# Designs tried in a protein design run: peptides against a protein of PDB entry 8BZL. Part 71

Target 1, 228 residues: chain A of PDB entry 8BZL
Amino acid sequence: SYDRAITVFSPDGHLFQVEYAQEAVKKGSTAVGVRGRDIVVLGVEKKSVAKLQDERTVRKICALDDNVCMAFAGLTADARIVINRARVECQSHRLTVEDPVTVEYITRYIASLKQRYTQSNGRRPFGISALIVGFDFDGTPRLYQTDPSGTYHAWKANAIGRGAKSVREFLEKNYTDEAIETDDLTIKLVIKALLEVVQSGGKNIELAVMRRDQSLKILNPEEIEKYV
Target 2, 242 residues: chain B of PDB entry 8BZL
Amino acid sequence: SRRYDSRTTIFSPEGRLYQVEYAMEAIGHAGTCLGILANDGVLLAAERRNIHKLLDEVFFSEKIYKLNEDMACSVAGITSDANVLTNELRLIAQRYLLQYQEPIPCEQLVTALCDIKQAYTQFGGKRPFGVSLLYIGWDKHYGFQLYQSDPSGNYGGWKATCIGNNSAAAVSMLKQDYKEGEMTLKSALALAIKVLNKTMDVSKLSAEKVEIATLTRENGKTVIRVLKQKEVEQLIKKHEEE

## One batch from the design tools (peptide; aimed at target 1 T76, target 2 E21 S152 N154)

Design b1_p20_5 (made by RFdiffusion4)
Pose (drawn by RFdiffusion4):
Structure b1_p20_5 (pose): chain A 225 residues (1-47, 50-199, 201-228), chain B 238 residues (1-200, 205-242), chain P 20 residues (1-20); non-standard residues A62 YCM
Amino acid sequence: SYDRAITVFSPDGHLFQVEYAQEAVKKGSTAVGVRGRDIVVLGVEKKAKLQDERTVRKICALDDNVCMAFAGLTADARIVINRARVECQSHRLTVEDPVTVEYITRYIASLKQRYTQSNGRRPFGISALIVGFDFDGTPRLYQTDPSGTYHAWKANAIGRGAKSVREFLEKNYTDEAIETDDLTIKLVIKALLEVVQGGKNIELAVMRRDQSLKILNPEEIEKYV
Amino acid sequence: SRRYDSRTTIFSPEGRLYQVEYAMEAIGHAGTCLGILANDGVLLAAERRNIHKLLDEVFFSEKIYKLNEDMACSVAGITSDANVLTNELRLIAQRYLLQYQEPIPCEQLVTALCDIKQAYTQFGGKRPFGVSLLYIGWDKHYGFQLYQSDPSGNYGGWKATCIGNNSAAAVSMLKQDYKEGEMTLKSALALAIKVLNKTMLSAEKVEIATLTRENGKTVIRVLKQKEVEQLIKKHEEE
Amino acid sequence: AVPPSIELLTAEELEAFFES
C-alpha cells in the first residue's frame, strides 16, 4: 500500500501539511460555541434556494450527551463524526458510563494527531467545537484543530472570520451575558451577526442538562432577530 | 519512487485539493444531467453524448442506472469511473437488504458511496473518481428524494439540481421556474424540456426517466421515444 | 470563491470558482 511520508518537517520546524489543513478550516463557515451556567449553545453560518436544509447541517450529535460543530472540509468532518460515534458506543460498552466531553475530545484530537504522523495520509482539514455535560452536570466546551491540539473554552469561534468573532466574545462574555438561557442563545446570535451580513441564514442548536440536543426552528430564530 | 509520485492526496498552500478540483473540471465538460422533485415522483433528464448515426442502442438506457427496487441514478464525468461506482452502489444496497431485510434509505446509500470517494482524497495516493451523480429514490422515511454527490465525497439533497455542461445556466432557470411544493410530474417534465432546450432539440439527444409509486410499489421507467417526441412538441407551442 | 473541496457548491458557485 501507499507509504509516502506526506506530513514532514520543513526548515524552521513547520509542518506545512498541517498549516495547509488549518487554511482549509478558515475557508469553512463560521461556528460559534458558548458555555453557559446550565446550558451550552452552538451556532453556525449557512452558505441556497432549492436545497434541502435537513441534509446539509454542521451541527451533529455524537452521543445522547455530546454533540459537535465543525468548520472546514465537510467530507473529512463526516468521517471524524462517524469515528467518534463508534467510539462513544465502545466506551458505553467497556465502562458502562456515557463518555465525558473531555474523553471524546481527547479521542478526536488523537485521531487527528495520528493523521499528521502517519504514512500515506494527509491531515484532517477540520476544526471542531465539542459541547455537552459531565456526570456531575458541569457544562463543557472544547475545541480541536487539525494538529490534534485541544483546549477547553468558555466561548470560542472557528472558520471564516473566527478572529473577529473571538474578539467580540472576549468583550461580551460576562456573567450578565450567560445569566439566563435566553441571553446565552442571544450572545451566540450576536456573535454570528458580527460576520454574517444575514440573520435568516444561521443554524442554531441548544443542549441542556440531561435533556438531549434540540435544534431550533427558523421561526424561533426569527423571534431573536 | 518519490520522483514519479504526483502526490494526488495532498493539500495545496491554500488548503485546496487540486485533484478534486481538476476532477470537477472534467465533469463540467460532461453531458448535461438534471433532476427535479415533485409531489408525485422524481425525474432524471440527461443529454445523450452518444448521438452518432452508426450507434446501435442495445440497452434500455445509456446514462440512467437502476440501483435497487426503489432507486435510480444518473452520472456526469468519466464513464468508466461511473461504471465502477454504480456497481458499488448496487453492492451496498444489497448488503443492507441482506442485513436488515429492508431496502436501504436513500441517504444511507449516498453516504456509503461518498465515504469511498472521500477515502480516495485522503489516502492511497490514487487519482479520485471523476464523477458527479444524481440519485432519485423513495423510502419510508422521507418519501421522494433527490441527491447529488461530487468527487470529494460531499453530497446534498435538492428539490431540483443540475450537473455537467451549462449546469450554472440550468440552476438559474430552475430557481425561476420551480414552484416549491406545487410541482407535479407532468409540470416537472415540461420544466425539464424547457431547461434542456436552453442549455443544449431532438428526442434522440435526450433521455428521461421517472420514478413513481403505484400500489405501494416503486416504478422506474425510461420514457419511450414517442412520449419524448410528444413532450418536445408540447413545449414548442409555448 | 469557496473551494469545491470544502463543501458541495451550486453550479453557479462552481462556475464562479473556476472564473475567479

Design b1_p20_5_s1 (made by RFdiffusion4, then SolubleMPNN; from b1_p20_5, 6 letters changed)
Fold by OpenDDE base, seed 2:
Structure b1_p20_5_s1 (fold): chain B 228 residues (1-228), chain C 242 residues (1-242), chain A 20 residues (1-20)
Amino acid sequence: as target 1 above (228 residues)
Amino acid sequence: as target 2 above (242 residues)
Amino acid sequence: PTPPSIELLTGEELKAYFEA
């Protein structure tokens, strides 16, 4: 059976389902990414977890591989599909090419997957944007952003989700070479940027850092409070 | 009519493919890209729109893509669609090289992609690609070449053409100023700046907003070069002095 | 059933996919 086309052009040349997926992202919790000199940092707004909800199940920052992690804004269920596909690709690449993926490679994979869902029968776009950070095998820190359309770009710093505009405005003013001179300053920059939109301080922030040749580290609330 | 807007690309009662037409409308809002064929080379000139302070300064062309050693393209339209198609062009070119031990002829690469584009207009549940491409290349069969393709899968060879915003006005200017058989790459560069200065919705043309690539032959090899910002500034300055 | 991953198919591959 021919599945009905879901994502079609409007008379004025717009892809409404992609635009509506972008609106779903804007309703998502805010995520921030910053590339430092030898560090990449992701920060995410913690939604008020219901008292009975296991906090481990509400992680907005996920490892894709040892050298790559992702934060997302938008539909959590959609994100799970993308994360799982990306993890499989990272492992497949290591087996077939004998090297870990570059951050650009896995970003392009995710972007291509998203794009295909904007051009496929019976499929809607993914209602997610993602910040993808990590290190290439040469030790270069990378930050990429993807949107529901499948577009991707490299960034020094960026934000996605409901507070993204305010956070980006902050980063445009405060991202300097001096502000990222050290790992601690880079972490502080992310926290300060996220505090522009997050109420009630460091308790409502999830923060992850990846340093060169180190695994993803999720900071505990006490570690975050040291930077506030 | 709404029933044709909400379905797989199908013919209207009037024989129109509305999804293809609507994809072309999307391209009309994209940044201007032009191509000019000269006797001694080919060029692409594209509007650069995305200047964000927080972008990682990637020395890569925003709108101009190297496909292989003998071909490059520029894109007007949806960036994600462009990325998919430019990747496919590279794969087609590599597969051909591996199979035949020679570079793919320019027109064959263009045709192969056009067949894919056409299929996305004919087969169920696929939307057209919201992109037009300009291709520049060299091969041993036809020498320097310029092609244009659209969302329908149609293509054509050109001496000079334009896609994206204000493309109709640009094409009219190119028709007036293009001198067939007398076009040098230097003259083509000057013409490109002249056309972009009039067709871009900017008060003043700046080198930051323009990408230019040239394709030439040097010592029996194709050379694809993206002009440095300083070189583009010099071209703009020269145009302002004329 | 729509394949779990849709690759960019050639025109011939796409035709074969929709005719099967």
Scores: peptide ipSAE 0.006, ipTM 0.470, DockQ to the pose 0.070
OpenDDE base, seeds 1, 3, 4, 5: peptide ipSAE 0.005, 0.008, 0.000, 0.033; ipTM 0.579, 0.584, 0.471, 0.499; seeds 3, 4, 5 fail the geometry check

Design b1_p20_5_s2 (made by RFdiffusion4, then SolubleMPNN; from b1_p20_5, 7 letters changed)
Fold by OpenDDE base, seed 3:
Structure b1_p20_5_s2 (fold): chain B 228 residues (1-228), chain C 242 residues (1-242), chain A 20 residues (1-20)
Amino acid sequence: as target 1 above (228 residues)
Amino acid sequence: as target 2 above (242 residues)
Amino acid sequence: PTPPSIELLTGEELAAYFAA
């Protein structure tokens, strides 16, 4: 029988496979999300593209819909599965409800998907955490995080992956209303936060910006250097 | 702990998928496969290990598989797993063609297989495929392309890369000699022979031990050609004279 | 070192990972 329960409760009430999946996330590249006033920003630690590697194939920030984007930490192949399902759901929602998803809705969908993989026979948990950012139809910027357990919460700012602790400590100290007063300041905050853990400066940062009523923009290295 | 090694692919306490790592380790002992992207084409070169005299000569290629008119792949690892995956690639490509009346984009075919590989790392009762692949292709979106995928379902695009035995040494040599923007298919072929000659544990490289395929564009059509033994011999001879 | 399951490793990175 292929249908063996993989994720089961330990005698002490732990779901070890979920906890171990969280350890996998901690080994992933660092991702940061910040909600500004009229902007959401995602930053990811870019692993130095190996010589002869095509940079186009190494993206850790992706659009789920026109109004929602996601960064992740952990198993890249697992993330691809989640992203694809989320994209399908976003399109399905547009067709059935005739409105784009809210950021909370799609986060809840992803969280529910992850949760099912913690409870389904013959499936291991997804080894990913995600930062999901975007704008609701009313123009409200949103940031959510989800983890391998299928839990999710709304955040002003958060980080996931190997450097997440240091980045979160930085954000806890530096996230103020003044620090996010402008779009540029918000971007600068994300870059500064990533620089706490990223070696070799701005060349190893992938940065994406979504402003109100605008599409996702991935900044090029030259644009990032202007904020450093 | 051996407990995490023997069952369905599960996370270790450290967040590792040991079955995936073990599959990758096994591939490290497989025959070498090399891919090089040029301005005017892309190539695969693979070590041919099965030189048994009793093998039926009808096997045109042991390690290089045509997937469709625009794509080919080479495999490093378990042959039986490779056969399953290459057949699946062909089916995916054919279904896409039927549905959309155009060839599947190269990266989409790669990702479709990578999603299957990933599933075998996540679903119970399945083991990871003990196979890494190199993909060469052409499409109207990105032109000539080279991809690598591993048992995890991760993939990446490359200008040049190597999988299998001595892959690290091969990649090091490729980094030294690959000239970005100046690589012709002719120079890529010469580079492939150079790298294989140094990375294969043979005193002398012979054409019988190497398979080479090229993918080019001629008159607006993709041409996938497996080099004849005589052509490979000429490439080896040329390398020995340099 | 980043595990192979997390992201695609280069041949050099993979060799280093298994050597450690």
Scores: peptide ipSAE 0.340, ipTM 0.730, DockQ to the pose 0.923
OpenDDE base, seeds 1, 2, 4, 5: peptide ipSAE 0.009, 0.005, 0.028, 0.000; ipTM 0.493, 0.467, 0.501, 0.489; seed 5 fails the geometry check

Design b1_p20_5_s3 (made by RFdiffusion4, then SolubleMPNN; from b1_p20_5 with A1M V2T A11G E15K F17Y)
Fold by OpenDDE base, seed 5:
Structure b1_p20_5_s3 (fold): chain B 228 residues (1-228), chain C 242 residues (1-242), chain A 20 residues (1-20)
Amino acid sequence: as target 1 above (228 residues)
Amino acid sequence: as target 2 above (242 residues)
Amino acid sequence: MTPPSIELLTGEELKAYFES
C-alpha cells in the first residue's frame, strides 16, 4: 500500500504521506493570521483544556524570536520539533549574520526542513501547517503560511486547521484596507474570523499581537472580550 | 509490481524506475509550462493555478524563477521540490561565478542540477524530485538556449517544448507551428498564447492565469523580463482576433 | 518570494556521501 510506505510516489504521481499529513492538519485546532498595517495578529481556538491541565502548557502560539512568532495546526509533538529547530536557527542567524532573521528567512528554513522530511527515507512528513508572523528589520509586517510539503507563501491573511475553510471565506469577504486601518480593527477582524468556527466567544480564543518594535503580547481573556 | 512502488528508487524486473515514472506522472498533473526559442530571444510561458485574493502581492512569479542575470527557469510539479531545486541552481551559478569570474554556461548549470537529480534516483534513502524544469538562457557559446530536465536527471535542448498538463498535445502543436529559422520572439509569443489557449483546461484564456517571461539581449546584456498583465492581455486579444 | 535556502550536495558529493 502506497499509504503505508514512507513518502514515495504512487503510480498516479501522489505523495500520499504528504497528503495524509495535510489531513492531520485539517484535524488540528483552527489558527488564523492577519497582517495589518503596523501589526500582525495570530489567533487560535483553544481546545477545552482538561480541568487539571496547566493552561501554560497548552499554548499554540509561540515565539521563534523577538520579532517572529508562529501558530500551528496539526500534531503538537511535530510542532515542537519544528519550533525548536527554528529557534536555534534564529539564534544562529543572530550570531553569524549579526541581524535577526527576516520572517521570510525563517519561514523558508522551516519549509526546507519540512521538504527534506518528505524526501528522506525512513522519515515521514511533519503533520503540521504553520502561520508565521513578525516584523522584518525594516519594520514591515509579514505573514507566511507553510504546509507539510514544505510549500510556503506570503499572505495578507490566512487560516489553517479544522475551521480554515470557513475562516478563509470570512477573510476573503472582510479583509479590506478599511478593516485593517487600525490595530484595533485588525484585532477585531481576527476575532470575528475565529468566531465563525469557535463556540463560546472570547473564552475559547488565544490571541497574540505583535506591533512594530514591540514584543509578542498574548492577550488575556478580558482583553479579548473588549473586542467582541 | 507493488514491491517496486513502495521502495526507494530501484529497477523493476522490466528495467523500469517506477518512482521516476510516478514522479513524472505527478508533473503531468501540474500546470502547463512551455518554452520557445526564437532567433532574437527565448520565452517561458506558464499557467497560474493558484490565484488567491489573500496572497500578499509580492511580485512572486508562481512558476518562473530568475536564476542569474543570464538564465531563468519555469517549473512543473511539486512546489516545495521546485523551490529546493531553484535555490540550488542559484547557488551553483553563484559558486561558478565566484570560482571562474564568469557566468556559468547554460548547459553546465542544467547538467549540474541534472546530476543531482540523477543521484536522487540512484542512491538509497531518497526519492526523485517531483519536478520538471524548463530553462531559458543566453551564453557566449551557444547564444539563446532552451533546455528541459525531468526527475530522472535527463535533459535536452529544445527549439520549443512543454511540460506539465497536456504537454504532449502542446508539443504536437509546437511541432506543427514552429518554423525553424524564422521564429521571432514576437511570433513565439503568439505561438505560446495559441498553444496555451488550446492546452490549458480553461474555458477562456485570461491574463491572470498566464505568466510569461522573455529573455533577450540588449546592448550586449541579457534582459529577463516578466510581461505585465496588460501585455499578456494584448497578446490574448490579438489571438482572439485572428 | 525567495525559495528555501538549502544547499544540496552535488552529484559527486552525494555519491561520496552515500558510498561512505
Scores: peptide ipSAE 0.026, ipTM 0.498, DockQ to the pose 0.087
OpenDDE base, seeds 1, 2, 3, 4: peptide ipSAE 0.013, 0.007, 0.009, 0.013; ipTM 0.590, 0.468, 0.580, 0.684; seeds 1, 3, 4 fail the geometry check

Design b1_p20_5_s4 (made by RFdiffusion4, then SolubleMPNN; from b1_p20_5, 6 letters changed)
Fold by OpenDDE base, seed 4:
Structure b1_p20_5_s4 (fold): chain B 228 residues (1-228), chain C 242 residues (1-242), chain A 20 residues (1-20)
Amino acid sequence: as target 1 above (228 residues)
Amino acid sequence: as target 2 above (242 residues)
Amino acid sequence: PTPPSIELLTGEELEAYFKA
């Protein structure tokens, strides 16, 4: 059966395991990324933390380097593998090139890693899409997406996961130069976009902000509520 | 080599990893394990199903494993898989200690094993491990800690949790009775007995059917202790009197 | 419901997932 073949094309040219990995992504929590003028913002649907769960261990946004962060949708364990490899590459790049990675470079690295897992016998695809945001050394804000196939594209704004369709429709309507004119407006745009699919307001949103020449900042719930 | 490609865990049309789900289902039939974090310690309590009638004195824990001086784990699922994973945990912890001349942080040990578990869900010729683990530990970064991991390689930190048979009911009881910030190890032990008494598939809870380990700090050292049968009997007796 | 491969489920969530 072609659906069970990891690296074999169907007669119609489909890679079923890649398509099915994309279905796994759609079952993940929603993530949104927006590129502002001098800011990049990641927002993620925060599943309600169980009463006895340690919130510290429930993170969907992570730093890859000082200038790059990533959100993902899909298999959390798969994401951890990708994140770890990306972090090693970022460090290696700093050692060998003496500069931080560009957001495109690390995106391409991740994409190439994913692609290899679609073509290697005895490996299933990664069940994750990622939104990768950050600043290039020149201070240019960037947003990229990768999918299970190893494709990658640059975006102004995008969403992945279960609510991605609704969030993208919102962003297509509301992403304007005026809507991203300030950092605060850009943050507000991300929150509003997530609220299309997230119940219970700011309590169920994880929000990360990276401004030009600043480190990644995770907003607390009170900071998020100021934008609602 | 190519014959093993048929054994790779693959996505279903809906993006599910059925082999992971089936491993988790198998764990649902395993003996109950619970963990409780207290202010002054952390504990594991596990159901002992295999009472070897021919073992005179159970000097060893069947389901609770010391990993290093600062960590222990309990297992729910396939015993052979558990032995492999607990051995790997010990090796990881030892390699870290040798490399860095300090104990491995608790979460780093958990994540290292979770990456192995994940690999067994992604690489050809491998099946998921049919094991969930609870980890207890202490480190200088976060103090006392409790973690859970499953066959997917996902993990989380907890104040209290349960794996194996009747885990949902156990977690519900833990949510009701666990008081954040007020939990002593003594109260945690009492809670463990209460939960096990209600969730184990036994007519009466007995000390022979329960393994309990505590992790505490004494004089700046971690102390991992498996409770003696007599100590467990006293805990059961106290619960029956309340 | 979120499948167990996506993220760590609670015992309650897992039970609900397999009963659905």
Scores: peptide ipSAE 0.368, ipTM 0.750, DockQ to the pose 0.907
OpenDDE base, seeds 1, 2, 3, 5: peptide ipSAE 0.363, 0.325, 0.000, 0.007; ipTM 0.741, 0.650, 0.592, 0.481

Design b1_p20_6 (made by RFdiffusion4)
Pose (drawn by RFdiffusion4):
Structure b1_p20_6 (pose): chain A 225 residues (1-47, 50-199, 201-228), chain B 238 residues (1-200, 205-242), chain P 20 residues (1-20); non-standard residues A62 YCM
Amino acid sequence: SYDRAITVFSPDGHLFQVEYAQEAVKKGSTAVGVRGRDIVVLGVEKKAKLQDERTVRKICALDDNVCMAFAGLTADARIVINRARVECQSHRLTVEDPVTVEYITRYIASLKQRYTQSNGRRPFGISALIVGFDFDGTPRLYQTDPSGTYHAWKANAIGRGAKSVREFLEKNYTDEAIETDDLTIKLVIKALLEVVQGGKNIELAVMRRDQSLKILNPEEIEKYV
Amino acid sequence: SRRYDSRTTIFSPEGRLYQVEYAMEAIGHAGTCLGILANDGVLLAAERRNIHKLLDEVFFSEKIYKLNEDMACSVAGITSDANVLTNELRLIAQRYLLQYQEPIPCEQLVTALCDIKQAYTQFGGKRPFGVSLLYIGWDKHYGFQLYQSDPSGNYGGWKATCIGNNSAAAVSMLKQDYKEGEMTLKSALALAIKVLNKTMLSAEKVEIATLTRENGKTVIRVLKQKEVEQLIKKHEEE
Amino acid sequence: SEVKTLSPELLTEIDESLYD
């Protein structure tokens, strides 16, 4: 089989294929995640008439208690999502507990890192925001990128214009903004309206404590706009 | 040997996949192919690129392939690659029927093939398949459906779409004329002739297939030359 | 290998397909 080293070091210690994978993420639609007091919210920018909206979604459930949003190569994302779904079931089988948000994040990150050091393969061209609750009810938000690095965040953005949205969230992520569920959803819509020039072209999902993923209707989004 | 390896599965500096993009270029030079969803069925309209006089026409179709009892598809791009992929689609549909004893839902068949296509872009060092496919079908979950896939493995559901030559012009005509939720098969047939009229008119140059439900059973039929010649006459009056 | 020059319209379509 094909064994060419694709990800290699360059002078100055750069891994060019990883950096190029990060450029693929910037070409992706904006995704925003906010961790609230008792709620986590994900929002994504949408690119069209005659298209079935159900089939092209950027927010996916990995397990009953964990879901994710992504930016970058949509085909690479389907592969990572299905790999994570299989791992969530393997964990329930072996430990008899649902996966912690951190556990599945670590798994997705290590999968991505393996694709930066394996022969015959290019890195995954996606970043992911992963949200959910732990056993003790603690809300979580994590980010993964193509290098395999992962971190926890109060709020974050990935994809096209993520730097601008992040700077908005830094100034606006306060206790008042995450005091209630309605204001938590509102902060995500405001963060997206910063780069989407729009309001009708946004998808949004909410996850509450042990209540599973709820995707909001267009009519419910129009009320906030 | 590193010298002769063209490295078909790497990123460009901009995060692009050049072989995928070049494959999509090849599809843009293929015969026009479009699909339209309606309330009582789905249809595929295709430009025949085999319009030579000395051809025999031994099959019921040239560009439209039955995948299982409830599904058919059409292709744009490298014909040989399309043969490999359509054979694999039939195998996936039969593997699902064997396991679950029920037909594969349409989206599950598209996802399964797209995973194969995505793998060719990430590892193995091989050129990707130069094929875009339109899928038409019916399942108990979502009823009549239309899907499109491209060489990278991306897919999407559509009420109407077009692939191949002059597809951008065709998508424009569909946005203007397609009445969302009010289309019948007869009106969708009329719109298909209208679209192919601009982007390409003779019955020998076109191929039309329809998918409908009759008595709880799926019917996939290629329209005879007589029915196509009558549809062409009905449009010229407009 | 040589890099081809593709039309802007095609590149826009490809970007929408791959990233959006």

Design b1_p20_6_s1 (made by RFdiffusion4, then SolubleMPNN; from b1_p20_6, 12 letters changed)
Fold by OpenDDE base, seed 2:
Structure b1_p20_6_s1 (fold): chain B 228 residues (1-228), chain C 242 residues (1-242), chain A 20 residues (1-20)
Amino acid sequence: as target 1 above (228 residues)
Amino acid sequence: as target 2 above (242 residues)
Amino acid sequence: PVIPTLSEALRERIEEILYY
């Protein structure tokens, strides 16, 4: 029998496959995003890369365009599909509209893609959540989250993955205007948030920073250690 | 529980894709394939399990496939699935060459196939491919490269890795003996024999049971060579003498 | 037929490969 109607409503109104896809997200390592005043920061728990594995091929943070980057949690292969589709859309938008996408636009695109996979017969939901950060053309920093259901919201700060609950609790307590007053303080906030769940300190953290009118910068371990 | 096991593209309550996991488990029972990256080349070594005397010897390689002039792969898993995927790899590579008038970069070929694999884990009525692949190649961007892909459509670059039977043990051995920056193709070949000798459940490693291919650069051209049986015998003999 | 449960070690390895 063809697996038709993979995502169906339960008698009580639940979409089990969407809920279970959320459980897949929880199997992913933690990612955190914070919007500062003139900066957006993504921090991720770095996977223990096998000694013989090429680190270049293990990425949790990806650029979607010059002004947008994304971190994900969940199924890596699913993430690649979403990232590729998003990149194509970003380029298409530049060609057709002659401007880069807004962060909201590309988030909505990704969310719509995910939603379609929850409603299409013979497709399972994507097993990923994403934090999407960047700058709009007007210089406004943005942070969005999307989940397997295709829902998306704008955030000041948020987290996804296995340690997301603890990180969110930390952010709820510590995200203040004072805590994001400077770029350095914003970065420090992300690191502190990740340290709630990441073992062995800064060595297991990857940080990406995007400042206004600047490209994505991935911090090297030495740069991260300066904030720890 | 059975409901989640039988459907190919559904999540379990714990967020697991059982059919992908089972495909990966099935690959664990396939013949061992090794890949080792060296400074001056890259190699694949694969276990030959089915030596039927009546097989037409014309099949130079059972498990190692040339994809284009710059890439080869080895397969662990279901043979029929492997044939489909290797053919697709060749087609993708040729289409790219035609379109861009240059050979496809190694990672792009790997990712193209991985997207296909991933699709078979997400679209209903499809089962995952019961195949893991090791890819060796050279391109102008990254030089010599080794990749591994699995039924999920995930992939990674490696200095050395193993798929198939006893892959975990083989990887552990590779981690112990692989010297980053100092690995020559000659030393890589010796390491491959060493690891295969320990991972293959045979009392004595024979050249008949091992396929080895090397990828090197000579005069600005990629050379993919399957080692002759005599060459493999010499490698085994050298290992036995050490 | 009890589908043999993946050993915990194998399950962990698979999860490490599949998820990030």
Scores: peptide ipSAE 0.383, ipTM 0.792, DockQ to the pose 0.558
OpenDDE base, seeds 1, 3, 4, 5: peptide ipSAE 0.363, 0.370, 0.321, 0.320; ipTM 0.790, 0.781, 0.755, 0.787; seeds 4, 5 fail the geometry check

